# Ledger of designs, part 25: peptides against a protein of PDB entry 4HTP

Target 1, 231 residues: chain A of PDB entry 4HTP
Amino acid sequence: SQTVASHVPFADLCSTLERIQKSKGRAEKIRHFREFLDSWRKFHDALHKNHKDVTDSFYPAMRLILPQLERERMAYGIKETMLAKLYIELLNLPRDGKDALKLLNYRTPTGTHGDAGDFAMIAYFVLKPRCLQKGSLTIQQVNDLLDSIASNNSAKRKDLIKKSLLQLITQSSALEQKWLIRMIIKDLKLGVSQQTIFSVFHNDAAELHNVTTDLEKVCRQLHDPSVGLSD

## One batch from the design tools (peptide; made by RFdiffusion4, then SolubleMPNN)

Design b1_p10_6_s3 (from b1_p10_6, 6 letters changed)
Fold by OpenDDE base, seed 3:
Structure b1_p10_6_s3 (fold): chain B 231 residues (1-231), chain A 10 residues (1-10)
Amino acid sequence: as target 1 above (231 residues)
Amino acid sequence: MTALQKLAEA
């Protein structure tokens, strides 16, 4: 069955997240998230106009926005050091070169950006001159690849993990990879709380999540902002 | 207009 996530470019989510991060005020951050969500709901209504009983929801996006609440897929087994080594190999960076050392020693940046401890930002600047300007992945494809990584980590299939990571990297811009890294590491640094995200999504979302701890149920049951839990 | 908005109107 067709899903909204199969049509939405991953780049659109990343652009929204970038706008949220760059916004200084809470109100502006909320506006950017709301605009993305409203567009998603409108597309859902159009896509499923003739189908009343669909399981499709905002869940594919929500699980990337709130990756710390992921409960469906197992652990990726990926840390910053693994990604650093992978990028050095993939980009053929000199091991003793400035960029390789930046990735490996990301906790002690020597640069002017003050990105100490933020591996994703360091990676972004290394990738920016070396990667495609625009990625080609949809949100569904990103989730499928992440599912593959988690499954193969559980099965200890390191070669297949690398294969899926390479697919993610080679089909993504530097900006998309910045956010993908943050999703994998489970720290988006948006400057907006989980409670705020839920409140914007639906008035009853925080309550339902507190009871069920099931992000998919929250997204499916509260898909319509006008229909509450008591309805 | 975002890419999503264009898709929703199509």
Scores: peptide ipSAE 0.030, ipTM 0.701, DockQ to the pose 0.762
Fold by OpenDDE base, seed 2:
Order: C-alpha cells, then structure tokens, then sequence
Structure b1_p10_6_s3 (fold): chain B 231 residues (1-231), chain A 10 residues (1-10)
C-alpha cells in the first residue's frame, strides 16, 4: 500500500528540523512544525482520496521527531563511539588526524563552533566536505533501515547493522546525517517540548499518548485535527 | 567525487 512516507524525502523532514532548531522563539518553532504537518496532511488527502479506512498516518515522521517514544522497534545498540569508529573507517580518516580525533573526543571542546558534547554537530562538520549535497532516501526508507538495524542488533548481527548504516550514510547529506544521528541517539535538541509537539499535532494527542503509550495509535486515531477523542 | 560517493559506488 502507498504511504505518504514513501513519497516524502527524508531531506524535507531534516530541513524542517533544522529550521525549528535555528528558530529563536517558540512561535516560530511551532510554525515550522505546523507547516510540515499541514503539508503532510494535504499530501495524505490527495494520495488517499479514493481510499477510505487507510492505516497510513503521520506516525513514520512522528517516531523520528519523538524517537524517545519509540516502542515498536527495539534498541539500536549504537552509541557515539561506535559511530565515530564507523565514520573513521568509511571516510578513511587518518586515525591520528584532526577529524578522527574530533569524532572520538567529541566531548572535549576542540573546535571554534562550541559543539562540544554534541556528536551530531561534530559529525556534520566532518561530513560536510565529504558527503552528497542532497540525499536520496524517503522517510519510509529511513524507517526501514532503522528497523533493520534494531532487528539485527537483537539478533547480534553486527555485519548486517554495518550494512544498513552504510546505506543510510552513503545516501544522505551531511545535514541529513546530523539529524539521523540525533534520531538514533534519541535527542533532537529542537528546543520544543514533547507536549508542544503533541499540542500542535492534535489537542487530544498528549492525553491519548498518556493512556496508550502508543505513538502509532495517537497518530492514527487523531489524524484529523477536527475529530476529537470524544467524537 | 566525495568519499561517500566513492564508497557507494564500490
């Protein structure tokens, strides 16, 4: 079945997240999220115009925006140190070189950008001159690859984890990888609360999530902002 | 060609 996520570039989500992060005020942050959500809903209506009772929802995007609420896929088993080593290998960085040391010692303030402790930002600057300017992955493909990573982590298949990570990395821009890293680590640093995200999505979203703890159910049942829980 | 492009083509 066709899904909105299979048509939306991952780059579009990352660009939205970047705008949210760079925005100074809550209102501007909310505006950027709302614009993405409204575009998604519009596309959903167009895609499913002739199909009633579809299971498609905002869930594929929401689970990337609120990765700490993920309950469907298990742990990735990926930490910053693992990613650092992987990037050093994949980019063939000299182990004693400046960029390799930045990745390995990401907690130490070595750079002019004040990115100490933010591995994703450090990775971004290392990747920027070495990566594609535009990625090719859809939101669906990103979720599929993340599902693969989680599944293979559970199965202790390290080689297959590396394969899926390689696919993510080679098909993503530096900016997309910055956000992908934050999704994997489960800290987006958007400057907006979970409550704010839910409130913008639907007035009843926070309540339904508190009861069900099921992000997919929240996205599916409250897909229409005009239809409440009591309707 | 970027390092990642080379890796993807490999």
Amino acid sequence: as target 1 above (231 residues)
Amino acid sequence: MTALQKLAEA
Scores: peptide ipSAE 0.014, ipTM 0.530, DockQ to the pose 0.029
Fold by OpenDDE base, seed 4:
Structure b1_p10_6_s3 (fold): chain B 231 residues (1-231), chain A 10 residues (1-10)
Amino acid sequence: as target 1 above (231 residues)
Amino acid sequence: MTALQKLAEA
């Protein structure tokens, strides 16, 4: 079935997240999120104009924005050390070289950026001069690949995990990979709370999530901001 | 205008 996520570039989400992160004030952060959400809803209405009962919702994006609330997808089994080793191999970085050591020792970087403990930022700077300027993945494709990783982790198929990771990496810009890493590690560092994200999405979203702990249900039931839980 | 916004206007 046609979904909004199958049409939206992953780059658009990443650009929005980047704008949110760079914004200093809560109001500006909210504005960037709201603009993305409103555009999504507008496209949803256009895409599904002749279909009143669809399961499509903001969920594909929301689960990437709030990855710590993911309950459908099983654990990836991916940590920073694994990603570091993968990037060293993929980028053919000298093992004793500066960039390899930055990735492996991401918790104590000696650089000027003060990104200690943020592996995604360390990776971004290593990737920036080496990766594509523009990615080609949609939000749906990113979620499909993440589903594959989780499934293969459960099945202990390490080679297939690597294959899916390589597909994500080779089709993503450095900026997209920065955010993808944060989604996998489940720490986006947006500077805006979960409650704020829910409040912007729908007035009843936080309440429904507290009761159900089901992010997809929240997105489906509350996809229309004008229709409440009691309606 | 983002690609998403362009799609929403299409």
Scores: peptide ipSAE 0.031, ipTM 0.698, DockQ to the pose 0.874
Fold by OpenDDE base, seed 5:
Structure b1_p10_6_s3 (fold): chain B 231 residues (1-231), chain A 10 residues (1-10)
Amino acid sequence: as target 1 above (231 residues)
Amino acid sequence: MTALQKLAEA
């Protein structure tokens, strides 16, 4: 079955997240999230115009925006050190070179940008001159690859994990990889709370999540912002 | 062609 996530470029989500992060005020952050959400809902209505009973929802995007609430997908088993080593290998970076050392020692403030401790930002600057300017992945494809990573981690298939990571990396821009890293590490640094994200999504979302702890159920049951839990 | 593009074509 066709899903909204199969049509929405991952780049669009990443651009939205980037705008949210760069925004200084809460109101501006909320506006950017709302614009993405509204566009998603409009596309959903158009895509499913002739289908009343669809299970499609905002869940594929929401689980990437709130990755700490993920319960369906098992652990990735990926840390910053693993990603650093992978990038050094894939980009053929000299081990004693400036960029390799930045990735490995990401906690040490070496740069003027104050990005110490933020591996994703350090990776972004290393990747920017070395990767595609525009990615090709949809949100669905990103989730499929992340599912593969989690499954293969559980099965202890390290080679297949590397394969899926390679697919993500080679088909993504530096900006997309910055956000992908943050999704995997489960720290987006948006500067907006989980409660705010839920409140913008639906008035009853926080309550339903507190009871069910099921992010998919929240997204599905509260897909329509005008239909409440008591309706 | 970037290093990553070369890997994707490989």
Scores: peptide ipSAE 0.012, ipTM 0.515, DockQ to the pose 0.029

Design b1_p10_6_s4 (from b1_p10_6, 5 letters changed)
Fold by OpenDDE base, seed 4:
Structure b1_p10_6_s4 (fold): chain B 231 residues (1-231), chain A 10 residues (1-10)
Amino acid sequence: as target 1 above (231 residues)
Amino acid sequence: MTALEKLAAA
């Protein structure tokens, strides 16, 4: 299906998230999110110019930005320890080496970065010298792979989970993987609240989500910022 | 400009 998400590089979302995270103030964080959202809406309007009744919405991005609100996709069954082991294997890291130990002992304060307990940041530094500089995945492709992981987890197909993870990893930069990990673990550490994200998306978004708990419904019904719930 | 912004402008 023709969707905005099929055209938007996952790298663009990750760069936005990175800018949000690095921003010191709420206003700057909001600005970066708003810029991404506005660009998305503009592209949507252009893409669907001749199609009025589309189900396409910001949902593919929103579910990655607010992964803790994901309800459509079942559990991944992936924890930091699994990812650590996968990276050790994939990168052929010596098991007793510094980088392998960093990944396995990610909760232990090591080094000057203060990233203890943030597996994604630890992974980033391990991956940065070893991964592609630019990823090739779209937001849709990332979601498709995540759907595959969840489905295969439910089906107890560990090998297929690994396959999908490897596809994500091999087609992603270190920065993209940092954010992907955070999406999987469901902790983005953006420094901006869910309420703020909703408020920027649409004035009625928080209310609709509180009633429906359906992130897709929120994104679809409130796609147009000028059309409210009462309209 | 992000790739998204370029696409939106096209």
Scores: peptide ipSAE 0.045, ipTM 0.774, DockQ to the pose 0.961
Fold by OpenDDE base, seed 2:
Structure b1_p10_6_s4 (fold): chain B 231 residues (1-231), chain A 10 residues (1-10)
Amino acid sequence: as target 1 above (231 residues)
Amino acid sequence: MTALEKLAAA
């Protein structure tokens, strides 16, 4: 289907999230998010110029930025320990080696980075010398793979979960995988609140979400920042 | 300029 998400590289979202995380002030964090959102809206308008009543919206990106608000997908059933084991296998890391032990004991790292308790950061440094410089996945493809993982978790199909995870990993850079892990674990550590994200998206977004608890509805109904709930 | 920005400008 013709959606904005099918054209946007997942790498672009991850680069934006990285810039937000590295920014020290609230205003700078907001600026980076706004720039991504504005670019998305401009592309939407161009893509759908001749189409009325499209359901396409910012939802594919928003559900990755606010993964704790996901209600369409069921649970992934994935924890840090599962990912650690998968990476050890995939990267053929010696089980008693330094990198394998870092992944397994991520809560008490012996390294110099000070990333205790942040599995995604530990994984990033292990992956950086071993992965692609740039991934090939779109936001749509990432969401499709995450949908597959959730569905197969519900169906207890562990083999198919592994296949989808392998596709995500092999087609992603170390930086993209850092953010993907945080999306799966549902903790992005951006340093901005949910309320701030909603307020930047649309003035009425927080209110509509509080009533509906439907992130897709929020993104679709409030797609235009100039059109309010009562308009 | 990101790929998204390039697409939005086209």
Scores: peptide ipSAE 0.041, ipTM 0.757, DockQ to the pose 0.943
Fold by OpenDDE base, seed 3:
Structure b1_p10_6_s4 (fold): chain B 231 residues (1-231), chain A 10 residues (1-10)
Amino acid sequence: as target 1 above (231 residues)
Amino acid sequence: MTALEKLAAA
């Protein structure tokens, strides 16, 4: 079945997240998230106009925005050190070179940006002059690759994990990879709380999530902002 | 207009 996520570029989500992060006030952060969500709902209505009984929802995006609440897929088994080594290999960086050392020692300030401790930002600046300008992945494809990584981690298939990571990396811009890293590490640094995200999504979302701990159920049952839990 | 907005308008 056709899903909204199969049509939405991952770049659009990343651009929204970037706008949220750069916004100074809570109101502006909320506005950017609301605009993305409203566009998603409009596309859903158009795509499923003749099919009212669908399971499609905002879940594919929500699970990337709130990766700490992921319960469907198991752990990726990926840490910053693994990604650092992968990037050094993929980009053919000299092991004793400045950029390789930045990735490996990301917790120590080595530059002017003050991004110490944020691996995704360190990676972004290394990748920016070396990667494609525009990615080609949809949100569905990103989730499929992340599912593959988690499954292969459980099966201890390191070769297949690497394959899926390479597909993500080679089809993503530096900006998209920054956000992808943060999704994998489960820290987006948006400057808005989980409660705020739920409140913007639906008035009853936080309550339903507190009871069920099921993000997919929250997104599916509360897809329409005008229909409450008691309705 | 984002790619998503273009898709929603189609």
Scores: peptide ipSAE 0.043, ipTM 0.767, DockQ to the pose 0.874
Fold by OpenDDE base, seed 5:
Structure b1_p10_6_s4 (fold): chain B 231 residues (1-231), chain A 10 residues (1-10)
Amino acid sequence: as target 1 above (231 residues)
Amino acid sequence: MTALEKLAAA
């Protein structure tokens, strides 16, 4: 079935997240999220104009925005050190080179940027001169690849994990990879709380999530901001 | 018009 996520570029989500992160005030952060959400809902209405009772929802995006609440897919088994090694290999970085060392020693403060401990930011700067300027993945494709990674991690198929990671990396810009890394590591550093994200999504979202702990159910049942839980 | 809105109009 057609989904909004199958049409929305992953780059659009990443650009939104980047704007949220760069925004100083809560109100501005909320505005950027709201604009993305409203656009998503409008696209949903257009896409499903002739289809009633679709199960499509904001869930594919929400689970990437709130990756700590992921309960459907199992653990990726991916850490920063694994990603560092992968990037060194893929980019053919000299092992004793500055960029390789930055990736491996991401926790060590480098005097130039307050990026100590933020592997994704370090990776971004290494990737920026080396990666595609524009990615080609949709949100659906990203989720499919992440599902593959989780499944193959449970099956201990390291080769297939690498394959899916390679597909993600080779089809993504440096900016998209920064956010993808943060999604995998489950730390977006948006500067906005989960409660705020839920409140912007729907007034009843936080309550429903507290009861169900099911992010998909929250997104599906509360897809329409005008329809409440009591309705 | 957002990128999403442009996609919806296409």
Scores: peptide ipSAE 0.037, ipTM 0.739, DockQ to the pose 0.621

Design b1_p10_7_s1 (from b1_p10_7, 4 letters changed)
Fold by OpenDDE base, seed 3:
Structure b1_p10_7_s1 (fold): chain B 231 residues (1-231), chain A 10 residues (1-10)
Amino acid sequence: as target 1 above (231 residues)
Amino acid sequence: MTALERLAAE
């Protein structure tokens, strides 16, 4: 069956996250998230107009926005050093060159952007002049590839992990890769709390998550903001 | 307007 996630470009999520990160005030951050969520719900209603009992929900997006709460997907087994080496290989960067060293020594300040310790930002600036300006992946496709990575990590199939990572990278813009890296490392740096995200999604979301620790259940049961847990 | 917003309006 068709899902909202199969139609929504990953770029739309990334642009929303970028706006949230750049916003100074809590109210503005919340506004950007709410706008994305409202658009998602509207599209859901249109897509499933003739189907009353669907399992489709905001879960495919929520698990990328709150990756530290992921429980369905196993560990990726991916660290910054692995990604650095992969980018050096893929981009054919000189190993002793400035950009390769930036990726490998991402914890050391370079004095340019103050991005020490933030691998995703360092990668962004290396990628920006070298990669596609627009990605082609949907949220569904991103999740499918991430599922593949986790499954293959569990099976110790390193070659297949690399294959899925290459597919993600080659079909993504620099901005999309910045956020993808943060999703994999499980640190989005949005400047809003988990509680805030849940409160905007649904008034009962935090409570239900505290009891169940199940993001999919939270997203499915509380899909309609007007229908509470007590209903 | 995002692609999602366009899709939601259809």
Scores: peptide ipSAE 0.041, ipTM 0.752, DockQ to the pose 0.943
Fold by OpenDDE base, seed 4:
Structure b1_p10_7_s1 (fold): chain B 231 residues (1-231), chain A 10 residues (1-10)
Amino acid sequence: as target 1 above (231 residues)
Amino acid sequence: MTALERLAAE
């Protein structure tokens, strides 16, 4: 069946996340998230207008926004060092060059940007002049590739992990990769709490998640913001 | 307007 996630560019999610991160106040952060969510729900209603019983929900996006709550897919087995090495290889960066060293030593304060310790930001600046201006992946495709990575990690197939990572990387802009990295590492640095995200999604979301710890169930059962748990 | 917003408006 058709899903909203199969139609939504990953770039749209990333741009939303970028806006949230750059926003200084809680209210602005909430606004950006709400706008994305509302658009998603509207598209859902349009897409499924003639289908009453669909399992489609905000879950494909939510699991990327709250990656620390991921329970469906297993661990990726990917750390910053692995990504650094992959980028050095893929971009053919000189091993002793400035950019390679930045990636490998991302925790060391280097330069004026103050991005020390944030691998995704370091990667962004390295990637920006070297990668696509616009990505081509949908949210569904990103999730499919992440599922593949997790599955192959479980199967100890490092070669296939690399393959899926390369597919993600080669089809993503620098900005998209910044956020993808943060999703993989499970630290988005949005400056908004999990509770806030749930509260914006649905009034009962935090409660339902607290009981079930099932993000998909939360997204499905509370898809309609006007319908509560007791309804 | 994002691509998603455009899609939602159709």
Scores: peptide ipSAE 0.042, ipTM 0.756, DockQ to the pose 0.947
Fold by OpenDDE base, seed 2:
Structure b1_p10_7_s1 (fold): chain B 231 residues (1-231), chain A 10 residues (1-10)
Amino acid sequence: as target 1 above (231 residues)
Amino acid sequence: MTALERLAAE
């Protein structure tokens, strides 16, 4: 079945997240998220106008925005050190070079950007001059690859994990990879709380999530902002 | 306008 996520570029989500992160005020952060959500809902209505009882929802995006609440997908088994080594290999960085050392020692300040401890930002600056300007992945494709990583981690298939990671990396811009890394390590640094995200999504979202702990159910049952839990 | 916004406008 067709889903909204199969049509939405991952780049659009990343651009929204970047705008949210760069915004100083809560109101501006909320505005950027709301604009993305409203566009998603509008497209959903258009895509499914002739179809009844669809299971499609905002869930594919929401699980990337709130990766700490992921329950369907098991652990990736990926740490910053693994990603650092992968990037060094993929980009053919000299192991004793400045960029390789930045990735490996991401917690140590190098005095350039003050990004110590933020692996995704360090990776971004290494990747920016070396990667595609525009990625090609949809939100659905990103989720499919992440599902593959989690499944292969459970199966201890390291070679297949690497394969899926390479597909993500080679089809993504530096900005998209910055956010992908943050999704994998489950720390987006948006500057907005989970409660704020839920409140913007639906008035009853936080309550339903507190009861069910099921992000997909929250997104599916409350996909219409005008229909409450009691309706 | 994002690609999503364009798609939503169709």
Scores: peptide ipSAE 0.041, ipTM 0.753, DockQ to the pose 0.948
Fold by OpenDDE base, seed 5:
Structure b1_p10_7_s1 (fold): chain B 231 residues (1-231), chain A 10 residues (1-10)
Amino acid sequence: as target 1 above (231 residues)
Amino acid sequence: MTALERLAAE
């Protein structure tokens, strides 16, 4: 079956997240999220015009925006140190070089950017001059690869985890990888609360999530902003 | 216009 996520570039989500993060005011952050959501819903309506009973929803995007609420896939088993080592290998960085040391010692301030402790930002600057300018992955493909990573982590198949990570990395821009890392580590640093995200999505979203703790159900049942829980 | 917006307009 067709899904919106299979058509939406992962780059579009990342660009939205970047705009949200860079926005100073709550209202501006909300605006950027709302614009993305509205576009998603509009595309959904067009894609499913002749199909009233679809299970497709905003869930594929929402679970990446609120990764700490993920309950469907198991743990990735990926930490910053693993990613650092992977990047050093993949990019053929000298072990004693500046960039390798930045990745490995990401907790220590190394420059004026104040990125200490934010591995994703450090990785971004290392990747920016070395990676493709435009990624090719859809949101669906990203979720599929993340599912693979979680499954293979559960199965203790480290080689297959690496394979999926390489697929993500080689098909993503530096900006996309920054956000992908944050999704995996489950800390987006958007500066907007979970409650705000839910409130923008649907008036009843926070309530339904509090009861069900099921993000997919929230996205599916409250797909239409005009239809409430009581309807 | 984002890629998503373009898709939505099709």
Scores: peptide ipSAE 0.040, ipTM 0.746, DockQ to the pose 0.911

